# Ledger of designs, part 3: peptides against a protein of PDB entry 6FRK

Target 1, 411 residues: chain A of PDB entry 6FRK
Amino acid sequence: NEEVLNAMLKEVCTALLEADVNIKLVKQLRENVKSAIDLEEMASGLNKRKMIQHAVFKELVKLVDPGVKAWTPTKGKQNVIMFVGLQGSGKTTTCSKLAYYYQRKGWKTCLICADTFRAGAFDQLKQNATKARIPFYGSYTEMDPVIIASEGVEKFKNENFEIIIVDTSGRHKQEDSLFEEMLQVANAIQPDNIVYVMDASIGQACEAQAKAFKDKVDVASVIVTKLDGHAKGGGALSAVAATKSPIIFIGTGEHIDDFEPFKTQPFISKLLGMGDIEGLIDKVNELKLDDNEALIEKLKHGQFTLRDMYEQFQNIMKMGPFSQILGMIPGFGTDFMSKGNEQESMARLKKLMTIMDSMNDQELDSTDGAKVFSKQPGRIQRVARGSGVSTRDVQELLTQYTKFAQMVKKM

## One batch from the design tools (peptide; aimed at target 1 L326 M407)

Design b1_p8_5 (made by RFdiffusion4)
Pose (drawn by RFdiffusion4):
Structure b1_p8_5 (pose): chain A 374 residues (1-38, 47-273, 303-411), chain P 8 residues (1-8)
Amino acid sequence: NEEVLNAMLKEVCTALLEADVNIKLVKQLRENVKSAIDNKRKMIQHAVFKELVKLVDPGVKAWTPTKGKQNVIMFVGLQGSGKTTTCSKLAYYYQRKGWKTCLICADTFRAGAFDQLKQNATKARIPFYGSYTEMDPVIIASEGVEKFKNENFEIIIVDTSGRHKQEDSLFEEMLQVANAIQPDNIVYVMDASIGQACEAQAKAFKDKVDVASVIVTKLDGHAKGGGALSAVAATKSPIIFIGTGEHIDDFEPFKTQPFISKLLGQFTLRDMYEQFQNIMKMGPFSQILGMIPGFGTDFMSKGNEQESMARLKKLMTIMDSMNDQELDSTDGAKVFSKQPGRIQRVARGSGVSTRDVQELLTQYTKFAQMVKKM
Amino acid sequence: AELLQELA
């Protein structure tokens, strides 16, 4: 049985290593689901599913904008990850939700960058800012957020150039652009086909600049996006959106369950009964109930107080014979009144008859009356 | 106590 756990466990470790999941997290997840584990494919895959939900959970809720206030969002990520494409996907998303959204092109390096964001904004009917001539992104971002602030826009999305960590020149310039405009949220956009080099770049982005949200693009293809587990652990940020195509409407919020599945592949007879059950539990205590001075009108009249401390086990073979629908019903007496066929199965395996209940049903009716009167 | 007296 130790061999059936390991053959089925190394087959999921290969399922995650093929889904570009970091080899550090596969080896760690393997011995986490092995230590926490101490119709067969369900008792295994349910334990694997709960261990994955433990990893995709960063513990941090997403940054959401406030209507009536200026929200500056700054996009960061590697070269070619889809920043300019997801810039228009997000401005179009909120603009459709009713936000005064605008775009700013703070890319002064990539050829045809302002022309790219201009044509994406021209098409989606979204205001845009940028420059063919301005070579300083700190100047384009500052003079754009200033313009759209004096025009009272609520979502101001600043696009930046692609950068990698080994370029300290572009990582300083990213930190200066973030210090000039002071963004309310910084989004780390990552390609879904990224391999093992993802945790190092995503961590260096978190170090130089404060990354609070992660977007995974190019998920409409064969890439399952296992590199996102390494960006969530590195940036400490949750995934808010995913990209699912080249168009502006190929964009939707991140849901954890479908991504992990793809990455993996009034008084009743019942109340009359419980009140009785506590009066029998407090039943050997009936002599304490006759103590009160001037209140002892009677005690164990006609000896019937002894069987009121004996009827509740026989009535419990009826509850033992009951399932969770009758037991957890608001009116435990209405489930059997409509279907007196349930009065026969309660009588079979519990040894009580269907006759005994007629005297109980009268005793029930009287008890149900005095509680609604209570 | 009264509930038991009424039942008795």

Design b1_p8_5_s4 (made by RFdiffusion4, then SolubleMPNN; from b1_p8_5 with A1I A8L)
Fold by OpenDDE base, seed 5:
Structure b1_p8_5_s4 (fold): chain B 411 residues (1-411), chain A 8 residues (1-8)
Amino acid sequence: as target 1 above (411 residues)
Amino acid sequence: IELLQELL
């Protein structure tokens, strides 16, 4: 039993390291999971895999929760939000996304460019702000970011703005002068919230970088960017651990709307390669599909068939930016989206649909479609021949379906 | 490396 536990924990630890989770956090998680699992309950014939997955999921949820309530802006007050982060973290883009998010929620929002280090920073912010119809401030001539930030904050306070977002220059840990400048800006404007913006793709460097920012300024919130890429977001756990600050939003692409409030359960599910069913349901609800209610009711009742999956693939194929939606489907790992353009993702989806087009109604409408195929292996061979694919391709589809249907049964 | 070998 202990050997089986250790082997399964090894697979989980490998998957977490491949998800960019910090090695120290993976070690601590392994120890916590070992301590949380009753070996006697594992001996009683309980699904050992489900127990370990549940224990791992619980410990990852604890790693994402810093035990600190997220800062929220106060309506009808002036709220100054300072952004800090590495150069190339997506900080400037994220300032515009957050400003646009609050503007769409009916907040009087503005942007300040206090990045004097990067040539064209103000022009980039101005371009993004103008496209989103967000008021902005900055200078082409002032080189002191403290002056620009102070003047911009004063201006927008006097104009009764509710959300005042200050973008700063991107910093590097070796640039002590730039870190001191960041502290001087924070001291001058006295922000209500300091947001650390982190690129999900920096992997094992997340801890050391997040700590360097927290040691200089009072980081109170984290935003994780580039979660549409190859990064599974495991570095976000390191940022939470180092900053002791909650993740408040995630960036899921380059568009100004590719920005959402952070949800713990979907994020951990995606990190474990379980998909984001909650985000898929939310996205399906946002799209106001006529069949949404029937699907949502089936999902709430833990019912999910191969036909329901086929109908979802048809709906996804109608919706346009497929990468975001496919990444939310359990078993469509980051590898499904990241290794191909939108056309390749579509070709893969069409291939899966073609496999399902060769299934019969008994196979499609079964609440345990994988068990129908496992009981009669001749069905896999029939479907493979009918769709012009390998028996392996059909088994991979059934494995994806099984992962989804097992997750739906836990909702 | 030792920590990785202990995990893997």
Scores: peptide ipSAE 0.032, ipTM 0.567, DockQ to the pose 0.010
OpenDDE base, seeds 1, 2, 3, 4: peptide ipSAE 0.000, 0.007, 0.006, 0.021; ipTM 0.377, 0.470, 0.404, 0.515; seeds 3, 4 fail the geometry check

Design b1_p8_6 (made by RFdiffusion4)
Pose (drawn by RFdiffusion4):
Structure b1_p8_6 (pose): chain A 374 residues (1-38, 47-273, 303-411), chain P 8 residues (1-8)
Amino acid sequence: NEEVLNAMLKEVCTALLEADVNIKLVKQLRENVKSAIDNKRKMIQHAVFKELVKLVDPGVKAWTPTKGKQNVIMFVGLQGSGKTTTCSKLAYYYQRKGWKTCLICADTFRAGAFDQLKQNATKARIPFYGSYTEMDPVIIASEGVEKFKNENFEIIIVDTSGRHKQEDSLFEEMLQVANAIQPDNIVYVMDASIGQACEAQAKAFKDKVDVASVIVTKLDGHAKGGGALSAVAATKSPIIFIGTGEHIDDFEPFKTQPFISKLLGQFTLRDMYEQFQNIMKMGPFSQILGMIPGFGTDFMSKGNEQESMARLKKLMTIMDSMNDQELDSTDGAKVFSKQPGRIQRVARGSGVSTRDVQELLTQYTKFAQMVKKM
Amino acid sequence: EILEFLRE
């Protein structure tokens, strides 16, 4: 049985290693689902599913904008990850939700960058800012957020150039662009086909600049996006959106369950009964109930107080014979009144007859009356 | 009254 756990566990470790999941997290997840584990494919895959939900959970809720206030969003990520494409996908998302959204092109390096964001904004009917001539992105971003602030826009999305960590020149310039415009949220856009080099770059981005949200693009293809577990752990940020194509409407919010599945592959007879059950539990205590001075009108009249401390176990063979629909019903007496066929199976395996209930049903009706009167 | 009913 120890060999059936390991053959089926190394087959999921290969399923995650092929899904570009970091080898550090696969080896760690393997011995987490091995230590926490101490119709067969369901008792195993349910334990694997709960261990994955434990990893995709960063514990941090997403940054959401406020209507009527200026929200500056700054995009960061590697070269070619889809920042300019996801810039227009997001401005188009909020603009359709009713936000005064605008775009700014703070890329002064990549050829045809302003022309790219201009044509994506021209098509989606979204205001845009940038420059062919201005070579300082700190100047383009500052003079753009200033312009769209004096025009009272609510979503101001600043696009930046691609950068990698070994370029300290572009990492300083990213930190200065973030310090000039002071963004309310910084989004780390990552390609879904990224391999093992993802945790190092995503960590260096978190160190130089405060990353609070992560977007995974190019998920409409074969890439399952296992590199996102290493960006969530590195940036401490949840995934808010995913990209699912080249167009502006190929964009939707991140849901954890479908991504993990792809990455993996009045008084009633019942109340009359419980009140009785507590009066029998407090039943050997009936002599305490006759204690009150001047209240002892009677005690154990006709000896029938002894069987009121004996009927509740026989009535419990009826509850023992009841399932969770009859037991958890608001009116435990209405489930059997409509279907007196349930009065026969309660009578079979519990040894009580269907006759005994007629006297109980009268005793029930009287008890149900004096509680609605209570 | 519940105790009188149980005695009965």

Design b1_p8_6_s1 (made by RFdiffusion4, then SolubleMPNN; from b1_p8_6, 4 letters changed)
Fold by OpenDDE base, seed 4:
Structure b1_p8_6_s1 (fold): chain B 411 residues (1-411), chain A 8 residues (1-8)
Amino acid sequence: as target 1 above (411 residues)
Amino acid sequence: DLLKFLGE
């Protein structure tokens, strides 16, 4: 039993390291999981794998919790939010995303460009802000970021703005001068929240980078960017551990809408490749697609058919940027995205729908569609022939359906 | 691969 546990934990540890989880955190997780698992309960015929998965999930949830409550803006007050982070972290884009998020929630929001180092920083911010109809401040002539930040904050305070976001310089090579500049800006504007923006794609460097910022400025919140790419999100755990600060939002793409509040449970589920059904439901509801209420009610009741999956694919096809939505569906995330652009992902969805178009109503409407096919393997061959695909392609679809249906039954 | 670990 201990050998089996150690073998399974080795696989989990390898997978977490491949997900860019810091080696120290992986070691800690392994020991915490070992201590949380009762070997006697594992002997009593409980599904050892499910027990280990639950223990791993629980300990990952703890690693993402810094033990401090996230700062939240106060309605009707002036909330100054300073952004810090390296160039290329997505900081400037994230400022615009956060501003747009609060604006859509009915907050009086504005942006300040205190990046005087990067040529065209103000033009970029102005372009993004103008597209989103967000008020902005900056200078083409002032070179002191402290002056720009102070004047901008004062202006927007006097105009009774509720959310005042300050973007700063993100220099790569002059760490000391960058940190001094950030500290001077922070001292001048006295922000209610300092947000560290981190690129998830930097992998094992997340800990050292996040620590360097935390050691110089009072980082109180983290935003993790580029979680739509090759980054599996393990760097987020490193950021929390190093900053001792909560993740408040995640960036999931390049578009202004590719931004969501951080939710611990969905994030860990996605990190583990379980998908995010709750986030999918929330995102589907935000798009106000008419046919979604019936599907949501079925999902809440643990009912999920191949027809419900087909309807969900049709909804995904209507929702635009497929990459993010597919990454929220259990079993579609990593393998579906790894090989292609958005067009290839669309073509794969269309292929799956074409396979389901060759299914009959008994197969589509069964609450256990995979069992219908497993009991009568001739159905797989019929569907494969009808859709012009291999029997393997049909089996892969049924495997994906089974994973999703099992997740829905646990909700 | 975590997906293999969860999907088996």
Scores: peptide ipSAE 0.006, ipTM 0.459, DockQ to the pose 0.024
OpenDDE base, seeds 1, 2, 3, 5: peptide ipSAE 0.000, 0.000, 0.000, 0.000; ipTM 0.425, 0.375, 0.400, 0.387

Design b1_p8_6_s2 (made by RFdiffusion4, then SolubleMPNN; from b1_p8_6, 4 letters changed)
Fold by OpenDDE base, seed 2:
Structure b1_p8_6_s2 (fold): chain B 411 residues (1-411), chain A 8 residues (1-8)
Amino acid sequence: as target 1 above (411 residues)
Amino acid sequence: DLLKFLSE
């Protein structure tokens, strides 16, 4: 039993390391999982693999929860949010995304460019803010970020803004001069929240970077950027561990609306390649497609049929960009997208839909579609012949459906 | 793959 546990934990540890989870956290997770698994319960004939998976999931949820409640802005008050992070972390883009998020929620939101180090920082912020119709402040002539931040905060406080976002200077590396500047700005404007922005694509460097910021400035929130289909997000665990601060949002692309509130369970599910069903539901809700209400109601009740999957594929085909949405579907993670461009991904969806077009209503509308096919293997052969595919292709579709349906039942 | 490990 201990050998089986150790073998399974080795595979999990390898996969977490491949997901850019810090080696120290992976070691700690392994010890915590070993301590949480009752070997007596493993002896009682419970599915050992399922127990280990559940224990791993539970310990990953703990690693992304710092035990500190996230700061939230107060409606009708002036909330000053200071952003800190390295150059290239997506900090400036994230300021605009957060401003746009609050503006869309009916908050009176503004942006301040206190980045005097980077040439064209103010022009970039001004361009982004103007496109989003967000009020902004900055200077082309003032070189002191403290003056710009103070003047901008005072201006927008006097104009009764509710969300005042301050973008600060970054550097290519951790430098004492950067941290001194950040402290001077923070002391001058007295922010209600300090947000550290971290690039998830830096892998094992996430811990050292996040620690360097936390040791110098009072980071209270984390935003993780570049959580696009290739970034496995393991660096987010390192950020939480180092900062002891909650992740509040994630950046999921280059567009101003590629920005989502952080949800622990969906994030860990995605990190484990189980998909993000909640994010998929939220995205489907945002589209206001005619059949969305019926689908959402079924998903809330843990019901998911092959027809519901077909309808989701139709909806996804109406949604661009396709790569982001597929990464939210359980079983359509990294392997489905790793080899293909958007056109190949669309061709794969069309192939799956063509397989389902050869299914009958009993197969499509069954709440246990995989069991219908497992009980009568001749159905797989019929569908394969009808769609011009292999029996293996039909089995792979049913495997993907089963994974999705199991995740929906756990919601 | 973690996915394979968690899905099996």
Scores: peptide ipSAE 0.005, ipTM 0.412, DockQ to the pose 0.024
OpenDDE base, seeds 1, 3, 4, 5: peptide ipSAE 0.007, 0.000, 0.000, 0.000; ipTM 0.448, 0.380, 0.344, 0.423; seed 1 fails the geometry check

Design b1_p8_6_s3 (made by RFdiffusion4, then SolubleMPNN; from b1_p8_6, 3 letters changed)
Fold by OpenDDE base, seed 2:
Structure b1_p8_6_s3 (fold): chain B 411 residues (1-411), chain A 8 residues (1-8)
Amino acid sequence: as target 1 above (411 residues)
Amino acid sequence: DILKFLSE
């Protein structure tokens, strides 16, 4: 039993390391999982693999929860939010995304460019802010970020802004001069929240980077960027561990609307390649497609049929960009997208839909579609012949459906 | 692959 546990934990540890989870956190997780698994319960004939998977999931949820409640802005008050992070972390883009998020929620939001180090920082912020119709402040001539931040905060406080976002200078290296500047800005403007922006793609460097910021400035929130279909997001666990601060949002692309509130369960599910069903539901809700209400109601009740999957594929085909949405579907993670451009991904969806077009209503509308096919293997052969595909292609579709339906039942 | 580990 201990050998089996150790073998399974080795596979999980390898997969977490491949997901850019810090080696120290992976070791700690392994110890915590070993301590949480009752070997007596494993002896009682429970599915040892399910127990280990559940224990791993539970301990990953704990690693992304710092036990500190996230700061939230107060309506009708002036909330000053200071952004900190390295150059190239997506900090400036994330300031605009957060401003746009609050503006869309009916908050009076503004942006301040206190980045005097980067040439064209103010022009970039001005361009982004103007496109989003967000009020902005900055200077082309003032070189002191403390002066710019103080003047901008005072101006927007006097104009009764509710959300005042301050973008600071990012540097390429952890330089003491950068941290001193950040402290001077923070002391001058007295922010209600300090947000550390971290690039998820830096892998094992996430811990050292996040720690360096936390040791110098009072980071209270984390935003993780570049959580696009290739970034496995393991660096987010390192950021939480180092900062002891909650992740509040994630950046999921280059567009101003590629920005989502952080949800622990969906994130861990995605990290484990289980997909993000909640994010998919939220995205489907945002589209206001006519058939969305019926689908959402079924998903809330843990019901998911092959027809519901077909309808989701139709909706996804109406939704651009396709790559982001597929990465939210359980079983359509990294392997489905890793080899293909958007056109190949669309061709794969069309192939799956063509397979389902050869299914009958009993197969499509069954709450246990995989069991219908498993009980009568001749159905797989019929569908394969009808759609011009292999029996293997039909089995792969049913495997993907089963993974999705199992995740929906756990919601 | 975590997915492979979780699906087996």
Scores: peptide ipSAE 0.000, ipTM 0.420, DockQ to the pose 0.024
OpenDDE base, seeds 1, 3, 4, 5: peptide ipSAE 0.007, 0.000, 0.000, 0.006; ipTM 0.499, 0.381, 0.341, 0.494; seeds 1, 5 fail the geometry check

Design b1_p8_6_s4 (made by RFdiffusion4, then SolubleMPNN; from b1_p8_6, 5 letters changed)
Fold by OpenDDE base, seed 1:
Formats: structure tokens, C-alpha cells, sequence
Structure b1_p8_6_s4 (fold): chain B 411 residues (1-411), chain A 8 residues (1-8)
């Protein structure tokens, strides 16, 4: 039993390391999982695998919780939010996304460009702000970020703005001059929240970068960017551990709408490749597709057929960006997304649909489609021949379906 | 790998 546990934990640890989870956190998780698993309860006939999965999930949830309540803006007050982070972290884009998020919620929101270091920073912010119809402030001539930030904050306070977002300069690396500038800006404007923006794609460098910022500036919140289908979310755990600050939002793409409040459970579920069915349902609801109500109602009742999966794939193919939605589907985790471009991902989905096109109504409409195929293996061979694929490809589809259907039953 | 671990 202990050998089996150790083997399973080794696989989990390897997968977490492959997901850019810091090696120290993976070691700690392994120890915590071992201490949390009662080996005697494992002997009593509980599904050892489910118990380990639950223990791993629970410990990952703890790793993403800094034990500090996230700052939230106060309605009817002036809330100054200062953004800090390296150049290329997505900081400027994230400022616009956050401003747009609050604006859509009926907050009086504005943007200040206090990045005097990067040529065209103000033009970029102005372009994003104008597209989103967000009021903005900045200068083409003032070189002191403290002056720009102070004047902009004062202006928007006098105009009774509720959300005042200040974008600051970045650098390509941690530099003392950057931290001095950030401190001067922070001291001048007295922000209610300092948001560190981190690029998830930097992987193992997340810890060191996040620590460097936290050691110099009082980071109170983290936003993780570039959590696109290719980005491994493990760096987010490192950011929380290093900053001791909560993740408040995540950036999930390039569009202004590719921004969501951080939810611990869906994030850990996605990190573990369990998908985000809740987020998928929310996204499907936002798209107001006519056939969504029937699908959502079936999902709420824990019913999921191969036909329902087919219809969902059709809906996904109608949705852009395809990568984000696939990453929400159980079994279409990072491995599906990391292998190829968006066109290859669509081709894979279309291949799965072509396999299902060779299924009969009894197979498609069964509440346990995988059991129908397992009882009569000749069906797999028929479908494989009909769709021009291997029996393995059909089995992989049925495995994905089974995984999805099991998650739907847990909703 | 993690997917295989969680799916199996």
C-alpha cells in the first residue's frame, strides 16, 4: 500500500513539475499528502486513487490560498489600484482588462499611464482605453512617473472616479532603479491596492520574480497572465507562495474579455487536467446559443451522452478562441492544447466528431455510452472502420467521454 | 501524465 502510494505520488509530483509547480512546493505537497492520507482508511476498501486525488486536490487548494483575504474595491469610494510587474508580463493589457471588467459592472473606472520608460506605452494604453471607452490620463512630455501618477490620480479623484488604475513602468529584469521608481510612485499616490502582474509562461522563474517584487514593494494582490491553453498554471502557486498575496484575477488570452476573477477550485481542477465544467457552462451561457438551455439542464441533472458531447463540440467549434474552451473540457487539458496550434486543435475536435458521426443513435443517446461499447467490443471496430480511424482512437474518445460524464455526475 | 493519473 505504501509502495503504491509512493508510486502514485511520484507520478503526481512529476506532472506538477511538468506544470511548472516549484520543486519546493511539490515536495511540501508530497509530504502533506502523505501526512493527510490515513493508510488505515485506505485499507478499509476506499478507492485509494480517489483518496489520493482528493488529498492532492485539497493540498493544492491550500497552496493557492495565502491565508489573506483579497482586497476588494469599495463602492462609492475612490479606489487607487497600482500595477507593478516586469515588461512583457502583460501589465498594460491587464490594466485595461481590469478597468473594462469593473466598467462592465457599473463602476466609474479610469486608467493612468505612468510608464515613462517604454516608448509608446501611453499610445498603447490610450489605444486600449479608447477601444473600451475607458477614460485615461498620461503624458507625451512628462518624464517623471510620480508627477504623471499624482496628477492623474488627483484629476480622477476630483472627477469622482471609483476605480483609478495606475500602470507603471516595467523593466526586462529586476533592477534597483525600477523598484525605487515604484516606491516613489506608491508613496506619492498612496494606492489602496498594489497588484503584481506575473506572466505564467515564465514557469520556474515565477517564484524568484514574485519574491523580488514582494521584497521591494508591498504587493497585496497578484494577477496571473498568459494562462492560455499552452500556459501551465503551476507558476501561479509559486507567485502566491512568494508574495503571500492572493491571486485576484487571471488573464486567459489576448482579448479584453479574456479576463476572469480567480476561482480556486476551477483553477486547481484545470491544473490537474480535470477541466472546468463550471467555467465551461458559464462561458456557454454567455454566448446565448439557442441550444444551450437544453444542454445545461441535462448537465445539471448529471446526464451526459455522446450526443451531448458532440453538440458541445459543435458549439465549441462555433466559439473563438478555440484554445480557451478546449482547456475547460475535462480530458482536453494542457496535453491536448500544448500539442499544436489552434488549427490542429480544431482538426482534433473535428476528428472526434467524425468518429461520433459513425456511431448509431443507441450509442450516442446512451447515458452510459462507454458501457455500451465495453459490453460489445465489436461496436468499437465498426465505428473505427466507419470513421477511418484506429480502434485506439475510438477508445481514447470513449475515455474522454467517460471522464467528462463522471465529472457531470459530480456536479 | 497527470491526466492519465487522474483518468485511470
Amino acid sequence: as target 1 above (411 residues)
Amino acid sequence: DLLKFLSS
Scores: peptide ipSAE 0.007, ipTM 0.442, DockQ to the pose 0.026
OpenDDE base, seeds 2, 3, 4, 5: peptide ipSAE 0.000, 0.005, 0.000, 0.000; ipTM 0.405, 0.423, 0.417, 0.406; seeds 4, 5 fail the geometry check

Design b1_p8_7 (made by RFdiffusion4)
Pose (drawn by RFdiffusion4):
Structure b1_p8_7 (pose): chain A 374 residues (1-38, 47-273, 303-411), chain P 8 residues (1-8)
Amino acid sequence: NEEVLNAMLKEVCTALLEADVNIKLVKQLRENVKSAIDNKRKMIQHAVFKELVKLVDPGVKAWTPTKGKQNVIMFVGLQGSGKTTTCSKLAYYYQRKGWKTCLICADTFRAGAFDQLKQNATKARIPFYGSYTEMDPVIIASEGVEKFKNENFEIIIVDTSGRHKQEDSLFEEMLQVANAIQPDNIVYVMDASIGQACEAQAKAFKDKVDVASVIVTKLDGHAKGGGALSAVAATKSPIIFIGTGEHIDDFEPFKTQPFISKLLGQFTLRDMYEQFQNIMKMGPFSQILGMIPGFGTDFMSKGNEQESMARLKKLMTIMDSMNDQELDSTDGAKVFSKQPGRIQRVARGSGVSTRDVQELLTQYTKFAQMVKKM
Amino acid sequence: TVMELLKL
């Protein structure tokens, strides 16, 4: 049985290693689902599913904008990850939700970058800012957020150039662009086909600049996006959106469960009964109930107080014979009144008859009356 | 009231 756990466990470790999941997290997840584990494919895959939900959970809720206030969003990520494409996908998303959204092109390096964001904004009917001539992105971002602030826009999305960590020149310039415009949220956009080099770049981005949200693009293809587990752990940020194509409407919010599945592949007879059950539990205590001075009108009249401390076990064989629908019903007496066929099965395996209940049903009706009167 | 419930 120790060999059936390991053959089926190394087959999921290969399923995650093929899904671009970091080898550090596969080896760690393997011994986490091995230590926490101490119709067969369901008792195993349910334990694997709960261990994955433990990893995709960063514990941090997403940053959401406030209507009637200026929200500046700054995009960061590697070269070619889809920043300019996801810039228009997000401005189009909120503009359709009713936000005064605008775009700013703070890329002064990549050829045809302003022309790219201009044509994406021209198409989606979204205001845009940028420059062919301005070579300083700190100047383009500052003079754009200033312009759209004096025009009272609620979503101001600043696009930046692609950068990698070994370029300290572009990492300083990213930090200065973030210090000039002071964004309310910084989004780390990552390609879904990224391999093992993801945790190092995503971590260096978190160190130089405060990354609070992660977007995973190019998920409409074969890439399952296992590199996102290493960006969530590195940036400490949740995934808010995913990209699912080249168009502006190929964009939707991140849901954890479908991504993990792809990455993996009045008083009733029941109340009359519980009140009785507690009066029998407090039943050997009936002599305490006759103690009150001037209240002892009677005690154990006709000896029937002894069987009121014996009827509740026999009535329990009826509850033992009941399932969770009858037991958890608001009116435990209405489930059997409509279907007196349930009065025969309760009588069979519990040894009580269907006759005994007629005297109980009268005793029930009287008890149900004096509680609604209570 | 409890005495009347016990007589039931």

